# Peptides against a protein of PDB entry 2AUS: the designs that were tried, part 93

Target 1, 323 residues: chain A of PDB entry 2AUS
Amino acid sequence: ADIKREVIVKDDKAETNPKWGFPPDKRPIELHIQYGVINLDKPPGPTSHEVVAWIKRILNLEKAGHGGTLDPKVSGVLPVALERATRVVQALLPAGKEYVALMHLHGDVPEDKIRAVMKEFEGEIIQRPPLRSAVKRRLRTRKVYYIEILEIDGRDVLFRVGVEAGTYIRSLIHHIGLALGVGAHMAELRRTRSGPFKEDETLVTLHDLVDYYHFWKEDGIEEYIRKAIQPMEKAVEHLPKIWIKDSAVAAVAHGANLTVPGIVKLNAGIKKGDLVAIMTLKDELVALGKAMMSTQEMIERSKGIAVDVEKVFMPRDWYPKLW

## One batch from the design tools (peptide; made by RFdiffusion4, then SolubleMPNN)

Design b2_p16_2_s3 (from b2_p16_2, 9 letters changed)
Fold by OpenDDE base, seed 3:
Structure b2_p16_2_s3 (fold): chain B 323 residues (1-323), chain A 16 residues (1-16)
Amino acid sequence: as target 1 above (323 residues)
Amino acid sequence: MKAVTTEEWIAAQRAR
């Protein structure tokens, strides 16, 4: 998520009309909610689907979706995309995750051996998905980005772990226990990060949402509910971006593919087949799509399909048709 | 109620 991508400018003369669109910080409260994502602290107990249903009830919403399932007993960062933003969760599914875990060992192991063995699990690991996963139960590789041991108390090991999407911490702990020779299980788990969403000032509870919605509806105070909901653009911060001309926005908002002449600036390192965010010059999310060219091809070519548009978010009327 | 920080969660695990 924190990869600063270089921005390459293709058209340095491109301007944007300030009267067109609704930049993330300029949306009326109702529109902000329609294009919002909540950084929810999921409580332990309910399923991720039950929590989404409660948010819909609390905020009087027709649609919502979550950025990746947490088990009932698992707490912490659950991004919940609202209304028109609901499908932005597709950008969060492939994003890296961070957890804090409590591992319980089934035997006594010297601390030095625990530290040495856990460090060997940084990098590529082989996992088999659990039976309850929607994923085919085949052996697959997953990357562990880092393991940070926070505390060792006898047989209890508290650690932070950064992982590739779809890494199972329960399976990681089981394999660590096997490598230690005593066995282990996951006692507790909390998710501390899901892509661009982390534990920060934007993290809110279900109770906070009840109170903040009440302050808005009964007292006319929108400030709290406005701060509790992030713009949908937050959910794509980790993706490579392509910024387009005002004249291209309406076409893409109607579901047209992005062509090379519409590009103003783009991130370096886009590969063919990458998921990319198409943005306005005001950093508004127009659409998600599949890159049909590399960054280099998008710079060098004068024509062609740059992005196959898969999902439009922007309304068709925010920008005029200029073609 | 403020979201339970990871620090508060860790403190709750130490108290078990």
Scores: peptide ipSAE 0.224, ipTM 0.804, DockQ to the pose 0.901
Fold by OpenDDE base, seed 1:
Structure b2_p16_2_s3 (fold): chain B 323 residues (1-323), chain A 16 residues (1-16)
Amino acid sequence: as target 1 above (323 residues)
Amino acid sequence: MKAVTTEEWIAAQRAR
């Protein structure tokens, strides 16, 4: 998620009209909520679906969705996309995750052996999805990006782990325990990151949301609820971006595919088939789509479909129809 | 309850 992507400019003279659209920083509170994502600290106990249902009740919302299930006992970072932003969670499902885990070993193992074996699990691992997963129980490869051992206390191993989406930490710990020869189980788990969402000042509880909503509705204080909700654009920070002309925005907002002439600037390294975010020059999310060209093809070609638009977020009326 | 930071969560695991 932290890969700084180069920005290639195709049209250095392209300007944007300040009267069009609603930049993330300039949305009225109601509109900010309609296009919001909460970086929720999910408590242990409830399901991710129960927590989403509680947020909907607390904030008086019709729709919400989460950026990847946490098991009932698992706490930490659960992005919850609100109302018109609900489908932005599709950008978060494939995003990398970080966890802190407590592994309990079923026998005594020298610390040096624990460290050596856990380091061998950095890279590609073969996993089978657990029985409780809606995912087909086929063996699949997943990437472990890093394992950082924080503490070893006898049979208890506290570690940080960065993983590819849909890596099961419980299965990882089971395989580590097998490799150590003594067996192991996952005692505790917390998620510390989900793509662009991490433990920072934006992380809020259900209790914080109750209080902040009350301060807004009863006291007229918007500041707290505004800070508790991130703009939907946060949920696409990890994606490659394409920025488009003001004249192309309304067409894309109506569901038209993005054509090459509409591109002002784009990230380097886009491949055909990549999920990309289509942005305005004011960094507003217009749509998500599938790249039909590489970055290089989008630079070299004068025409053609650059992005197959899969999901529009921007309302059709934020920018004028200029075609 | 304020957001339980990973640091606070780690401290709670050490206290068990």
Scores: peptide ipSAE 0.196, ipTM 0.801, DockQ to the pose 0.939
Fold by OpenDDE base, seed 5:
Structure b2_p16_2_s3 (fold): chain B 323 residues (1-323), chain A 16 residues (1-16)
Amino acid sequence: as target 1 above (323 residues)
Amino acid sequence: MKAVTTEEWIAAQRAR
């Protein structure tokens, strides 16, 4: 999420009509909820699916989905996409995650050896998914981006870890314990980040959502529920973006593929097959799609399908049909 | 219930 992507401008004269669309900061509260994502502090105990069902009940929603399963015992950052934004979770599922973990060692190990061995687990690791995962139990590589040891107290090791999506921290800790020669288990785990969602002022509990919904419905106070829900555009901040002309927005909102003439600006480093966010010039999410061209091809070509549109989010009427 | 900060969570792990 923290990789600044270069923005290449293709059309420096392209303007946007301020009367068209609903920028993320200018949505009426009902519309904001319909296109919202909650940065939920998932409590320990419930499944991620139970928590999503509770949010739907609390907020009187028809649909919601989560940005990546947390185990029942695991607390922390669970993005929950609401209503019309529900499918934005497809952008969050492959996103990197950060955790703070407590590892308990089954024997005494010198601190220097703990530090040395844990540093060897930075980079590519081989994992087998646990039995309880819906994922096929094939050996797979995963990236550990960083391990930061926060504290060592005897047999207890508190550490921060940044990982590729679907890295199992329990399995990582098991392998660290094997490498240390004493064995280890995961005592506690909290997720501190899921792609663009982190522990910050946007993190809310289920209790906060109950109260904030009550303040809105009974007292007419929108501020709290508005602040508790992030715009769906937050859920795509980590994706490569393509910004399109106002004249292309309605076509894409109707499910038309994005063609090269519709592109105003784009991120560098898009590859064929990448998941990309199609944005308006007002940073509204129009659609997610698969890049059919590289960034370079989108710059050099005058025509052709740039993005195969897989999922439209924007309503069809926010921008006029200009075809 | 306010969101438990990572700092508060860490402090709770140290107290075990």
Scores: peptide ipSAE 0.235, ipTM 0.811, DockQ to the pose 0.948
Fold by OpenDDE base, seed 2:
Structure b2_p16_2_s3 (fold): chain B 323 residues (1-323), chain A 16 residues (1-16)
Amino acid sequence: as target 1 above (323 residues)
Amino acid sequence: MKAVTTEEWIAAQRAR
């Protein structure tokens, strides 16, 4: 997620009108909420859907959605996209995840063997989704990016793990236990990262949201609720970006596909079929779409469809219609 | 209640 993608400039003379749009840092509080994402610390106990329903009640919202299910017993980072930003969670579903896990071994194993076997689970693993998953129960490969053992205390193994989206830590721990020859289970699990959302100063509880909403509605203090809600653009930071001319923004906001002449700058390493974020020159999210060209093709070609626009976020009136 | 940091969560696991 932290890979700084190179930015290739196609039009170094392209300017943006400061009167058009609403940059993420300059949205009125109501508009900031309408295009917001909460970095929620999900408590253990409730389902991710119950927590989303509570946020909707607390903040008086019509719509909200979460960036990837946490089991009832699992705590930690749950991105919750609000109102008009609700569908930005589509960008977070494929994003990598990090967890801290407590694994309990069902027998005694030397520490050297624990470390050696857990290192073998870094890389590609074969998993079957659990029965309760909405995902079809077929064998599939998943990446374990890293395993960092934090502590070993007898039969208890505390570790950090970075994984591809839809890797089941419970299943990973079960397979580690089998490879150790004694068996194991997941005692505790916390999610510490979901793509660009991590444990940082932006992480808030349901109680914080109640208090911050009260301070805004009863005391007129918007500062706390403003800080508790991230702009929807944070939810696409991990995606490859394409920045477009002011003259192309309104057409894309109306659902037109992005054509090559509309591109000002773009990230390196875009492949055909990649999910990309279409941005203004003020770093406003216009739309998500599927790349129809590579970065190289978008540089070399003078015309054609660069991005098939799948989901528009920007209102149609933030930029002038120039067609 | 402040967000339970990973550090606080780790400390709670060590206290078991």
Scores: peptide ipSAE 0.222, ipTM 0.804, DockQ to the pose 0.920

Design b2_p16_2_s4 (from b2_p16_2, 8 letters changed)
Fold by OpenDDE base, seed 1:
Structure b2_p16_2_s4 (fold): chain B 323 residues (1-323), chain A 16 residues (1-16)
Amino acid sequence: as target 1 above (323 residues)
Amino acid sequence: MRARTTEEFIAELRAR
């Protein structure tokens, strides 16, 4: 997720009209909420769906969605996309995740052996989804990006783990326990990262949201609720980006596919089939779509469909129709 | 209730 993507400029003379659109930093509070994502600290106990329902109640919202289910007992980073931003969660589902986990071993194992075996689980692992998962129970490969042991206390192993989306930490711990020969189970789990959302100053509780909404509605203080809600553009920071001309924005906002002439600049390393974010020159999210060309093809070609537009976020009236 | 840090989560586990 932290790979700085190179930016290739196709049109170095392309300018943007400052009167068009609503850049993330210039949205009125009501509009900011309509295009917002909360970096929620999900408490242990409730389901991710119950927490989304509570946020909707607290903030008086019609729609919201979460950036990947946490089990009831699991706490930590749950991105909650609001109102018109609700579908931006599609960008977060495939994003890498980080967790802190407590593994309990069912027998005594020397610390050196624990460390050696856990290091062997860095890389590709074979998993089967748990019975309660909506995912089809076929064996699948998943990446473990890193395992960092934080503490070993007898049979208790506290570790940080970075994983590919849809890696089951409970299944990982079960397989580690089998490899150690004693068995193991997941005692505790917290999610510390979901793509661009992490434990930082933007992480808020349900209680913080109650207080911040009260300060806005009763005291007229919008600062706290504004800071508690990230712009939807935060939810696509990890995606490859394509920046488009002002003249192309309204067409894409109407659901037209992005054609090559509309591209001003783009990230390197886009492949055909990648999920990409279509951005204005003011870093406003216009749409998500599927790349129909590589970065190289988008540079070399003068025409053709660059992106199949799957989901529009920008209103149709923020930019003028210039066709 | 402030957002839990990883450090607070670890501290709560150590207190059990």
Scores: peptide ipSAE 0.203, ipTM 0.809, DockQ to the pose 0.906
Fold by OpenDDE base, seed 4:
Structure b2_p16_2_s4 (fold): chain B 323 residues (1-323), chain A 16 residues (1-16)
Amino acid sequence: as target 1 above (323 residues)
Amino acid sequence: MRARTTEEFIAELRAR
């Protein structure tokens, strides 16, 4: 998720009208909530769906969705997209994840052997999804980006792990236990990261949301609930971005595909088929779509469909119709 | 109630 993407400027003279749109920092509180994502600390016990239903009740919302299921016993980072932002979760589902896991070994193993074997599990691993997964239970490859051993206490191994989306830590621990020759199981698991959402000052509990909503509705204090809700643009920070002219915004907001003349600047390394975020020059999310060209093709070509627009987020009236 | 940090999670595991 921390891939710094180079920004290539195609039109250095493109200006934006400060009167158009609602930048993430300039949304009225009601509009901020309508386009919000909560970085929730999911408690152990409830399902991710029960937690989403509680947030909807607490904040009096019609719609919400989560950025990737945590099992009932698993705590930590659960992004919850609100109202008009609900479908931004499609950007978070494929995002990398980080966990802290406690592995319990079923026999005694020398620490040096634990460290050596766990290092061999960095890279590509073969996994079978669990029976409760909505994904067809087929063998698939997944990336383990890193394993950091935090502590070893006899048979208990505490470690941090960065993984590709849909890597099952329970299955990883099972395979580590087999490689160690003694067997192992996952004792505890916490998710510490989901794409751009991590354990930071934006992480909030369900109790914090209750209190902050009451402070707003009863005491008129919006500051706490405003800070507890991130703008939906946070949920696309890890995606490659294309920034468009003010004159192109209304067309894309109406569901028109982005054409090459509308591009002001873009990230390097976009490939055909990539999920991309279409942004205004004020860093407002207009839409998500599929890249129909590479970055290089978007630079070199004068015309054509750059992005097939799959999901519009921006209202049609935030920018004027300039056609 | 403050969001449970990784540090608090580790502290709770050590207290078991």
Scores: peptide ipSAE 0.234, ipTM 0.824, DockQ to the pose 0.880
Fold by OpenDDE base, seed 3:
Structure b2_p16_2_s4 (fold): chain B 323 residues (1-323), chain A 16 residues (1-16)
Amino acid sequence: as target 1 above (323 residues)
Amino acid sequence: MRARTTEEFIAELRAR
């Protein structure tokens, strides 16, 4: 999410009508909820599925989905996409994650050796998924982006770790314990980041959601529930973006593929096969799709399919049909 | 109730 992507402008004269659409900051509260994502602090105890079911009950929702499973005992950042935004979680599944973990060693190891060995686990590691995972139990590579040791107290090692999606921290700790020669297990785990969602002022509890919903429904105060729910566009901040003409929005909202003439501006470094977000000039999410061209091909070509549209989010009536 | 920060999580681990 923190990678500033270069923006290449293809049409510098493209304007947008301020009367069309609903920018993320201008949605009525009911519409904001329909296109919302909660940055939930998942408590320890419940499953991620039970927590989603509770949010649906608290907020009187028909549909919701989470941005990647946390085990029952694991707390912290769980993005929960609401109603019409429910399928935006597909953008969060491949996103990087950060955790704070407590590792317990099964023997005494000098601190200098702990620090040296844990640094060797930065980079590519080989993992086998656990039996409880829906993922096939084949050996696979995963990236550890960084390991930051926060504290060492005898046999207890507290550390922050940034990892590629689907890295198992329990398996990482097991391999660190083997490399130290004494063995180790995961004592505690908290998730501190899931792509663009982190521990910040937007992080809320289930209790906060109960109170904020009550303030809205009984007292007429919408401010708290509005701040507790992020726009669905937050869930795609880490993706490469393509911004389109007002005249192309309704076609894409009807499920048409994005063609090259509809592009106003785009991020650099898009490759064929990448997941991309199609945006309006008001930063509204229209759709997610698969890039059929690179950024360079989208600049150089005058025609062709730029994006194969996989999932539409925008309603068909927010922009007029201009074809 | 404020969402439990990593700092609060670490403080609770140190109090055990």
Scores: peptide ipSAE 0.208, ipTM 0.807, DockQ to the pose 0.875
Fold by OpenDDE base, seed 2:
Structure b2_p16_2_s4 (fold): chain B 323 residues (1-323), chain A 16 residues (1-16)
Amino acid sequence: as target 1 above (323 residues)
Amino acid sequence: MRARTTEEFIAELRAR
């Protein structure tokens, strides 16, 4: 998520009309909520689905969805997309995750051996999904991006771990315990990151949401609930982006595929088959889609389908139909 | 109740 992608400009003369659309920072509070994502601190105890149901009740919402299941006992970063933004969670499901984990060893192991063996688990690992996962129980490779040991106290190992989406930390700890020769189990787990969502000033509790909604509805104070909800565009910050002309926005908002002439600028390194975010020149999310061309093909070609539009977010009326 | 930071999570683990 932290890699700044290069931006290639195709049309340096393309301007945007300030009268069209609703930039993420200029949405009225009701519209901000309709296109919002909460960086929720999920408490331990409830399921991710129960927490989403509580948010819907607290904020009087018809629809919401989460950016990747946390087990009942697991706390921390759970992105919850609201109302019209609900389907933006599809951008977060494949995103990398970070956790802080407490591993308990079933025997005594020298600290130097713990450090050496845990370093061998950086990189590619083979996992079998647990029985409780909705995922097919096929063996699969997953990436461990990094392991940072924070503390070792006898048999207790506190560590930070960055992983590919759908890596099971419980299974990782089990395999580390086997490699150490004594066995191990996951004692505690917290998720500290889900793609662009992390532990920062945007992280809120269910109690914060109750209080902030009350301040809005009873006292007329919008500030707190406005800050507690991120624009849906936050949920696509980690994706490669394509920025389009004002004249192309209404077509894409009607579900038309993005063609090459509509592109103003784009990120470097887009490959055919990548999930991409289609943006306005005001950084509004129009749609998610599948790249049908590489960045290089989108630069070199004068015509053709650049993006197969899979999910529209922008309303059809925010930009005029110019055809 | 403030959002539990990793620091608060670690502090709760050390208090056990």
Scores: peptide ipSAE 0.212, ipTM 0.819, DockQ to the pose 0.893

